# Designs tried in a protein design run: peptides against a protein of PDB entry 3H8D. Part 123

Target 1, 122 residues: chain A of PDB entry 3H8D
Amino acid sequence: DMKRQQRFFRIPFIRPADQYKDPQNKKKGWWYAHFDGPWIARQMELHPDKPPILLVAGKDDMEMCELNLEETGLTRKRGAEILPRQFEEIWERCGGIQYLQSAIESRQARPTYATAMLQNLL

## One batch from the design tools (peptide; made by RFdiffusion4, then SolubleMPNN)

Design b2_p20_3_s4 (from b2_p20_3, 12 letters changed)
Fold by OpenDDE base, seed 2:
Structure b2_p20_3_s4 (fold): chain B 122 residues (1-122), chain C 122 residues (1-122), chain A 20 residues (1-20)
Amino acid sequence: as target 1 above (122 residues)
Amino acid sequence: as target 1 above (122 residues)
Amino acid sequence: ALSLDEILANEDFEPLEDVV
């Protein structure tokens, strides 16, 4: 189980309201994902005009990407894949550790590589 | 054990004979490393004028980097860290799977993340 | 949360091409 490949991705997005604005007025957000094998374990969104969104498997399944890794095509998108640290640094800054811990404590989190790592760190 | 962080690095090198040549005449090689936690598991060298060199922990310790990850400073070198696939793609092209498998079969390979993954793949 | 499909529709990335 813990031998599954951990892969991380980041994609910029433009807000729907900015789609047709001039480039200088298109404020970028960032969509992040952590895949534990084929399945998403964590998702994170940085918005230019609101607080970050943090999502963890089990708790937030209805709000998270519903596609498995292969279906996303992310592995075939140049520049989408990022290093683990590039994800974790932002995750930590956004309070992801506490968010995931609370999800574990409330028994809402599905076991993933992320939950295992956290429980090893605490 | 298998929860150790797997990190991969790539550094270009110039042949000693080319050190003082004009930039256009400096043929680059590439040094690759896979660290399983703090310790090197695999090393690979791409040379511009000779076959690739493949090295695996346990078998080739005397030829591999003797420094632990922290001692190398690789984590602090901008652009040195690469994605797992960027290492594995080259490793596979160079016959790394067969090389590691033979090292396992001859009982020369030290158990690493790489050996575990291979034994899971076969 | 944003849909991945909506994000990918922005065409911010090009397909990977094999180096071989």
Scores: peptide ipSAE 0.093, ipTM 0.621, DockQ to the pose 0.385
Fold by OpenDDE base, seed 3:
Structure b2_p20_3_s4 (fold): chain B 122 residues (1-122), chain C 122 residues (1-122), chain A 20 residues (1-20)
Amino acid sequence: as target 1 above (122 residues)
Amino acid sequence: as target 1 above (122 residues)
Amino acid sequence: ALSLDEILANEDFEPLEDVV
């Protein structure tokens, strides 16, 4: 159902190993999520010391957030919700289009708003 | 097409009569717009000295922004784009649901994402 | 991948600035 609300979130994270270090030694990463209605469609992680992680529904369900949107509490966290373009800009920069396309072609991707939009684009 | 990008914008305005007054005498209003793809679907205006104005596509075309989204330059204006909920919260508070519903029932509203979502709700 | 609960438990987690 393409009428589902598309919502995007971003939260920073500090690696567990850095949590008790001096502030200058706490390297910050970013966790991103795209929810297609209550269910996650895409997840992305920017790490300070390794390549970005890209995850898509169907293919990567075991690695992605298992909570529905309401269960996450993200909608109630100030500043967590971001504009679609704030997600997509990073997604594109990290090779997300190719990643999702490959997941669709291999029939690993679950149909989501993200897969539908990509199919529109190509 | 429910696959069109839904984008929301908010910009402040100062009344022409207040433009040359002292800052404390410049009453600020807010202009809101919902674009369903390139075309405006809803417009809302919060005034410092009169009731809110609500406008919906089809019914109020002559009073709404006539420019398509790209022509407005809003996508290139820092801080203009807002989250859907930032628009919807004010829209609901101003009686927008009832306003749009009445426009649909009277067959004045043009089909948009907004009309489709309302029909989903009711 | 990181778990959301682990991320939210970070001591230095602060709300992001408002988008607008």
Scores: peptide ipSAE 0.085, ipTM 0.622, DockQ to the pose 0.326
Fold by OpenDDE base, seed 1:
Structure b2_p20_3_s4 (fold): chain B 122 residues (1-122), chain C 122 residues (1-122), chain A 20 residues (1-20)
Amino acid sequence: as target 1 above (122 residues)
Amino acid sequence: as target 1 above (122 residues)
Amino acid sequence: ALSLDEILANEDFEPLEDVV
């Protein structure tokens, strides 16, 4: 249902290996999520020392957040929610359009708001 | 079409009468807009010295912004775009749900994302 | 991919104040 609310979130993280290092030696990454209604549609990770990770519902369910939006508590965390474009800008820069397109073409992507929007864009 | 992007904006304004007063004597209001795709669905104004103004598409077209989203330049103004909840919180506090509901019941409201969401809420 | 729980555990997030 296209009436579902689209919500986007971003949380910084420190690599496990850097957790107990001096602050100046901790490299920060960014975890992103797009929720189509209560369920995740896309997940993305910017790592400081490896390629971005792009994940889409249906294809990558085993690697993505398994909690519904309310269960994550993200809506209750100050500064976690971001504007749609703040997600999309990074998604596009990281090759997310091509990644999602490939998942659609291979019949691996579950239909979401993201798949519907991509179909409109192409 | 429920696939349309929902975008929200907020801009401060100074009353015309205060334009040339000392900064400490300028009372600031807030202008809000909800765009359902390219067209405005709701407008709201918080004034420093009078009741809030609530406006909905179909009913209040003559009082609302007549420019499409791109024409407004709001998407290009840093700090103008806000999260959906930043609009909705004020909308709800100002009686926007009841205002929109009344416009629907009186057949004055044009169907928008806002009317559809309200129908889901009730 | 990272676990959300792991990410949330190592960062301090202030709760949103509900003014509704």
Scores: peptide ipSAE 0.092, ipTM 0.627, DockQ to the pose 0.367
Fold by OpenDDE base, seed 5:
Structure b2_p20_3_s4 (fold): chain B 122 residues (1-122), chain C 122 residues (1-122), chain A 20 residues (1-20)
Amino acid sequence: as target 1 above (122 residues)
Amino acid sequence: as target 1 above (122 residues)
Amino acid sequence: ALSLDEILANEDFEPLEDVV
């Protein structure tokens, strides 16, 4: 149902290896999530020292957040929620459109708001 | 089509009577808009010296923004776009749910994302 | 991919600035 709320979140993270370093030596990454209603539709990770990780529902379920949106507590975490464009801008830069398109074409993607929007775009 | 982008905006305004006053004497109001795709679905105005104004598509078209979203330039105005919850929180506090419900019941409201969400809520 | 629990446990979380 495309009437579901589309909500986006971003949280910074510090690499485990940097956790005990001086602040100046902690390289920050960014974790992104798109929730299509209660369930994650897309996940993305920007790492300071490796390529971005892109994940889409259906294809990458085992690697993605398994919690529903309410369970995550993200909606209650001040500053975590971001605008759709704040997600999409990074998603696009990281090759997310191509990634999702390939997942659709290979029949690996679960239908989500993201797949529907992409299909409307193409 | 409920697949349309739902976008929300907030812009401050100064009353005409305060335009030439010292900054400390300028009472700021807030103009809010919900766009359901290209067209405004809800509008809300917070005034410093009078009750909030609530407007819904279909019922209040003559009092609402007549420009489509692209024509408004809101998408290009830095800081204007807000999260859905930032709109909804104020909308709820101002009695927007009741206002929209009444517009639906009186058959004055045009079907929008807002009407659909309310009908799902009730 | 990182676990959300691990991400949320980060002490270096910095909230986004408010839109005004």
Scores: peptide ipSAE 0.093, ipTM 0.625, DockQ to the pose 0.397

Design b2_p20_4_s1 (from b2_p20_4, 6 letters changed)
Fold by OpenDDE base, seed 3:
Structure b2_p20_4_s1 (fold): chain B 122 residues (1-122), chain C 122 residues (1-122), chain A 20 residues (1-20)
Amino acid sequence: as target 1 above (122 residues)
Amino acid sequence: as target 1 above (122 residues)
Amino acid sequence: ALSLEEILENALPMDSGIPE
């Protein structure tokens, strides 16, 4: 259903392994999530020292957030919610379109708002 | 100035992911702050399932509360303010003395009431 | 990838840094 609410979130973080290091050695990462209604459709991590991690529903379920949106508490976390374009801009730069397309073509992706939008665009 | 008011606060928290779990699955943490006048000098978090987090002004500014004391509303939050010893007891148990000492020696800590007291003690 | 729990436990302050 394309009428489901699309909500996007971003959380800056320090890697667990860097938690007790000096500030200069704490690598700041960014966690991103796209929820299509109550369930995650896409997830992404940005790191300054390694390639971005891209995850899509169906293909990467075992590596993605398993909680529904309400369970995450993200909607109640100040500053966590972002605009759709703030997610999509990064997703595109990281090769997310190609990643999702490949997952669709290999029949690994489950249908989401993201898959529908991509299939309408291509 | 050692005549600045030293105020200490403690707030319990439940992780967002645990908010909707049964009480037995809600991991309760404790957030602590020491304000040296209007600005934070030390911050600390206790967790039941991970090591304590210790933060000191100058070194960890990017990970600490950036609001001044009045902006936080902590002085108006019933039950949030604690006695100095209630903070220090936990700080000491968590290795806070050594943490702050290391930050001073590495010239990462900015001068606060906490640094002054430690330097007078050592 | 990190779990959401790991992210939240290692999250940087986005506002006051005070627990909500």
Scores: peptide ipSAE 0.320, ipTM 0.610, DockQ to the pose 0.236
Fold by OpenDDE base, seed 4:
Structure b2_p20_4_s1 (fold): chain B 122 residues (1-122), chain C 122 residues (1-122), chain A 20 residues (1-20)
Amino acid sequence: as target 1 above (122 residues)
Amino acid sequence: as target 1 above (122 residues)
Amino acid sequence: ALSLEEILENALPMDSGIPE
């Protein structure tokens, strides 16, 4: 249902492998999530030294957050929630439109708010 | 390193909901921070009509100041810096000792000047 | 991809919390 609330979140992190390195060697990453109602629709990770990771519901379920939005506690984490455009700008820069389009065309994507918006745009 | 400079700050604030109320209806809160060198070790907020918020590094990183001390500009804000005891007195009254102790025991607290002092006291 | 648990365990501060 397109009437479901769309909510977006971002968490900066240090890679687990860098946790015990000197501060200058701790490379910051960014985790992003789009929830279409209670369930995740899109997820991505930005890393300073490798390509972005893009994930879409249906295609990448095994690699995405399995918790519903309430279970994640993200809505209760100060500063985690971001505006839709703050997510979409990064998504677009990372090739998310093409990634989601390919998932739709291959019938791998589960229908979400994101798939509906893309189908309206193209 | 325990040789890092310990600096403490306090800023009054008006709750966002009270911003456009008459002056007599603007309830003042207080924001407090303890910096262990360049990074925040403890943070708390006093509110007139709800329990205090206590935050410690490692456990509450997502809710605490992400800026280093220089980036905050707090050192350049007249009247913002306070004495160690002015912070600790409020911290103790708010149950900060128990809060930090629990974070240490659960392995959630990052080692800081504050954790070291508590471990020396108990 | 990292799990949400791994992200949260390695999270950095995301809000200054400094009042305006």
Scores: peptide ipSAE 0.337, ipTM 0.611, DockQ to the pose 0.301
Fold by OpenDDE base, seed 5:
Structure b2_p20_4_s1 (fold): chain B 122 residues (1-122), chain C 122 residues (1-122), chain A 20 residues (1-20)
Amino acid sequence: as target 1 above (122 residues)
Amino acid sequence: as target 1 above (122 residues)
Amino acid sequence: ALSLEEILENALPMDSGIPE
């Protein structure tokens, strides 16, 4: 259903292992999520010292958020919601288009708004 | 560290939804912050048509200022800095003592100058 | 990847609330 609302979120975080370190040793990461209606379609983590983590629905379900959008409370967290382009720009830079394309070609991706948009692009 | 400088700030704001309204329809709010050294300890928002928003470090981190004091530019903004009592008077009127006390009792509050002072009061 | 719970437990402030 392409009529589902597409919503995007971003949360900065300190890695769990760094929580009790000195401030200078706390490395900031960024968590991103794309929800296609109530369920997550894409997820992304930016880390300061390792490659980005890219996740797509169907392929990476076990590693992605299992909560529906309302259960996450993200819509109620001030500053968490971002514009579509704020997600897509980072997704593109991290190779997300190719990652999702490969998931589609391997028949691992669950159909989402993201897969549909990519198929229109190709 | 109780030797950290305690600094307080106040900024008026117009709600985002009122930005393009006629002047008579732009309702003014007030943003308040308490910095315990470089990091925010308490934040408060006064709104013309809804209850005050009270925020304390540890409990409400996601909704509070993520910038250190120097990054905010507040120390360089003429008229932004206020006296401790100018913050505390409003904080007290809004129920801030009870709010912070509850955060301490629930183990949600991060230790700050504010938590230490409250514990001395009790 | 981290769970959303882990992210939220380790979240940093994302909105300063400072007026524009």
Scores: peptide ipSAE 0.339, ipTM 0.618, DockQ to the pose 0.302
Fold by OpenDDE base, seed 2:
Structure b2_p20_4_s1 (fold): chain B 122 residues (1-122), chain C 122 residues (1-122), chain A 20 residues (1-20)
Amino acid sequence: as target 1 above (122 residues)
Amino acid sequence: as target 1 above (122 residues)
Amino acid sequence: ALSLEEILENALPMDSGIPE
């Protein structure tokens, strides 16, 4: 069985509500995604003025990307793809390990590469 | 009003897919940039085996350098800076005049030194 | 959370385009 490829992406953005503000008032956010094969496993948003948003497959499906990787076009966006560590470093800092662990314990998390890796760590 | 300095740069590159190939199979490309003051106005990529990539500010912002000139470090890279004519000669050969003109006509081009020069020519 | 569509509509440049 070919192991599913793990791919990570990052997109900087300006919040829709800030689009018409002066440049100095446009707050930059960061959107992150981890795809386990064709499907999203983890999603994360960083904002300068509110807590990070952490999302994991199974628990947060309604709030996460519903498109498969190819449908997103992310693989064709220059500069969007990042290294695993570039995702994991931020995920760890934002409390992602604890968030995913809690989702596993509550039986809300769908099994993914991320859940398997965490269970292997622990 | 101090006229913004126009500066041009060229960097050779090997495509990521060719990095592990034998030297004879590493196809060299060329990356070109025109900075109108601190911000990029035009970008161009030459490849040995595909059409040139032409990019202009306003239209292609998502695919172009987002860094200001100082952030790129290009001014500190020995041999990276080139003369205006060294850029323009290639730009013209690649159809850059027509590409920029089309971007102006479609109202996609951000006003730059390049757009002003073209409008002055036409 | 924002949809991917909302993110893409409000995206900033992600890459300098400078060859690595």
Scores: peptide ipSAE 0.340, ipTM 0.605, DockQ to the pose 0.310

Design b2_p20_4_s2 (from b2_p20_4, 7 letters changed)
Fold by OpenDDE base, seed 2:
Structure b2_p20_4_s2 (fold): chain B 122 residues (1-122), chain C 122 residues (1-122), chain A 20 residues (1-20)
Amino acid sequence: as target 1 above (122 residues)
Amino acid sequence: as target 1 above (122 residues)
Amino acid sequence: ALSLEEILANELPMDDGIPE
C-alpha cells in the first residue's frame, strides 16, 4: 500500500487589517499547513496578539484550506515548504496534541496521517 | 524491505584561512551532505571564490565525511537539516548529475539512493 | 481563520536560506 506523502508548509503574513498601517503596526502572523497526500490534514495560525488557531480535518473543514495541494501552488513557492519537525514543534507548543485528541474522541476528526500518529503515540 | 531514510544537511563555514581576518574578510562557504540511511551518499561544498566541490560515495570516500549520521550530530544541530530539494537544487546547479553519472559509468560510484534515482531519471 | 488566498495576498518575504 503506497503511503501518502506528508508535506508541510509555512507562510509569514501581515494581517489584512494591518495592511495600510504604519510598518511598526503591521503585526506578523504565521500560517502553517500539513498535507496528507493531496488533502490538508492540519492547519495552524500564529498571531502576535491572540491565541493560536488550530484546525483539524473533519472537524474544521469549513475553516480550513479547501484547495488540494496542487491547487495551492505551495509546492512551487520557494521557501514555503518546511520539515515535519518545524511544523510539529509549533503544533505541540500550541496544544495541538490535545486539540486533535479531543477531536478524535468526539468523533469529529477525519482519519488522517496525523490522527494515526497520535493514536500510535498514546 | 524497509527503505533507508534520506536526510539532507547544510552548514555554513568560514574558511580556515579567514578565521582570524576582519569580519568582512571572512568569506562564507557552505557544506552540504546527503545521507542515505546512516552513511553519506553525496557531499558538496560551495565556496565564494572557487568552483564547487562535488563528492560521491565510492569514488570520493577519502575526501568525504567518514562519520556516520549519528556520529556527526547533524540531526541534533538546529537549522542544519534541509529539505531534499534544497540540496538537489544546488547539486544540479553545480553539475552534480553529470558528476554522478560519470562516476557510475566509470564504475567508481558505490550504489546509493542517489545512484538509483539517477538511473531512474536517465 | 484566514483563507490561503488572504494569506498569500498579505505574504511577507521569507528567507529561503539558499546561498547565492
Scores: peptide ipSAE 0.363, ipTM 0.658, DockQ to the pose 0.834
Fold by OpenDDE base, seed 1:
Structure b2_p20_4_s2 (fold): chain B 122 residues (1-122), chain C 122 residues (1-122), chain A 20 residues (1-20)
Amino acid sequence: as target 1 above (122 residues)
Amino acid sequence: as target 1 above (122 residues)
Amino acid sequence: ALSLEEILANELPMDDGIPE
């Protein structure tokens, strides 16, 4: 249902390949997730040196977090939860609207809060 | 109604008395607000050199923000909005639960989302 | 994309510079 709680999370990280590099050569990334109730609806990675990774439920399930929200522990991680706009602003700048729209039009997107909101926007 | 949107805000401030002091002598405080729908339910000030100020609707109306949420412009101020837990954590540490509880028991508190949640907690 | 496990294993502390 569309009454499910929408929760957003962000984790800064260093890429595994950079973990043992000199500090100045470690490239910081950002991992983002949108949960529509207990299940992930959108996922995103922001990297300093490559295009953003955008993922939507239904289309990209094999590449997205497979855990339900409670299993992730994200709700218990201080500073991980962010406001909706903190996710959406990055999502929009990374072309997420167009990405999700294309997934809907191609019948690859699973219906989520995100798909419903986009359909209302267009 | 208890279906109103709960929104929380935080802004830093410099005391008027410190405004024209040298930068190193300006003491920064934090102003917090909880809005239960359009109206403020709780307000809080965190100071570096004096006890926190805790205010609750009904009891402290004369000392609290008199503007509705839209009039404040807080929703349009980047970085002002915070997560519920970011407010509640400070509120709890400052003795806000006891303060609100006392206001309820003395019949001074106006019913808000905050009073309802506290009554469920106790 | 990285797994959440990989992200958490390589997590950096959040630093917003805001004292609470």
Scores: peptide ipSAE 0.358, ipTM 0.645, DockQ to the pose 0.663
Fold by OpenDDE base, seed 5:
Structure b2_p20_4_s2 (fold): chain B 122 residues (1-122), chain C 122 residues (1-122), chain A 20 residues (1-20)
Amino acid sequence: as target 1 above (122 residues)
Amino acid sequence: as target 1 above (122 residues)
Amino acid sequence: ALSLEEILANELPMDDGIPE
């Protein structure tokens, strides 16, 4: 079987509630996504004032991007795509390994490239 | 056979003659490399004041990086690695497709991932 | 979590991460 392409994306954003604030009060967040083929496998949000949000396929489907990769337009957005390590480094720092591991152990995680890599690593 | 990993890198450089100039007079160039597994397949240099330099394996071996990827330290240099499209976009703009095509037609190009992709595209 | 649509609606210019 042809291996699904792994693609990673990042988008900086200002919280909706901060849009009308003075520039100095607009706190920047970061949205991250890992797509395993056409579907999202992992998602992450960095916020300046709250814990990171970690999401994994299967467990968090209702909170994750429901669009396939082509529908997102991310592949066409200049600067949105990032290297695997640019995602993984932040994922690791945010406790993503443990989060995904727990989702696997609880049988909440859908099998993805991410789950396979983690299981091979452990 | 296991597909060789394709990895792309970019490094800014200042011309030696500009090293001791004021910051505003330091013209930045860009060095690009495509590694097909451990060995360089394509190299490119962007200069602010002369035409781009395009190099392809087989034809230009004597002018290209002779180190294997691990020896270069590029994989360990933060920010050096770039996405395939970040290389290809510049390569295309610089006439790299035609350059590699000519190298293939003249039988100067060593077969690489780049030559294979080009032959599939044409 | 925010939807992708909400993220995109509040998107900032991306830094290409090139150290100049």
Scores: peptide ipSAE 0.360, ipTM 0.655, DockQ to the pose 0.588
Fold by OpenDDE base, seed 3:
Structure b2_p20_4_s2 (fold): chain B 122 residues (1-122), chain C 122 residues (1-122), chain A 20 residues (1-20)
Amino acid sequence: as target 1 above (122 residues)
Amino acid sequence: as target 1 above (122 residues)
Amino acid sequence: ALSLEEILANELPMDDGIPE
């Protein structure tokens, strides 16, 4: 169960609304995902001009990637996979610990590797 | 035994002879290492102007890093750690499979995670 | 949040330091 492979991914992107703007007006964002086995456990988006978006399984399922890891093709995308710490550093800076903790306390979070690790940390 | 943590690292380097040259004359190389637990299992160097250097434990011990992983400080160096595939892709391109296979066949290779994986692949 | 499809459709190249 908790022996599932933990895999992390990151994709830089240009906002869809900026795709046809002049280069100087194209703002770079970052999409992040944590997969606990085949299913997403956490998702995060960094934007240059607005607060980060944090999402956790159970609470935010409807707003998160619904594809399983294999279906995403992320494992086959060169440069997409990142180290756990590369995800966690950003997650922590964005207030992810507090966000996930609140989701656990409100009983909105689905149990994942992330929830288990947080419970061990506290 | 074979449950040791596998960790991979990459560091760019400038050739010592180029250190004090103009920036356009500084050629960047890449140093790679695979640690099977505390000890190095494989090492590789990419150079812009010469063939890659491949090294495997047992055969090339005298030419490889002799520091244990903790002593290297690599785990504390931001951006040094890489994914297994980031190492393996380059290793394969450089002929690392054949190099390690030959070292095994000649009984020069020390048993490591890398040798075990290769034996399972063949 | 953007869908993964939207992200991929607007993806930028990554520089991993390895020549393609």
Scores: peptide ipSAE 0.359, ipTM 0.657, DockQ to the pose 0.701

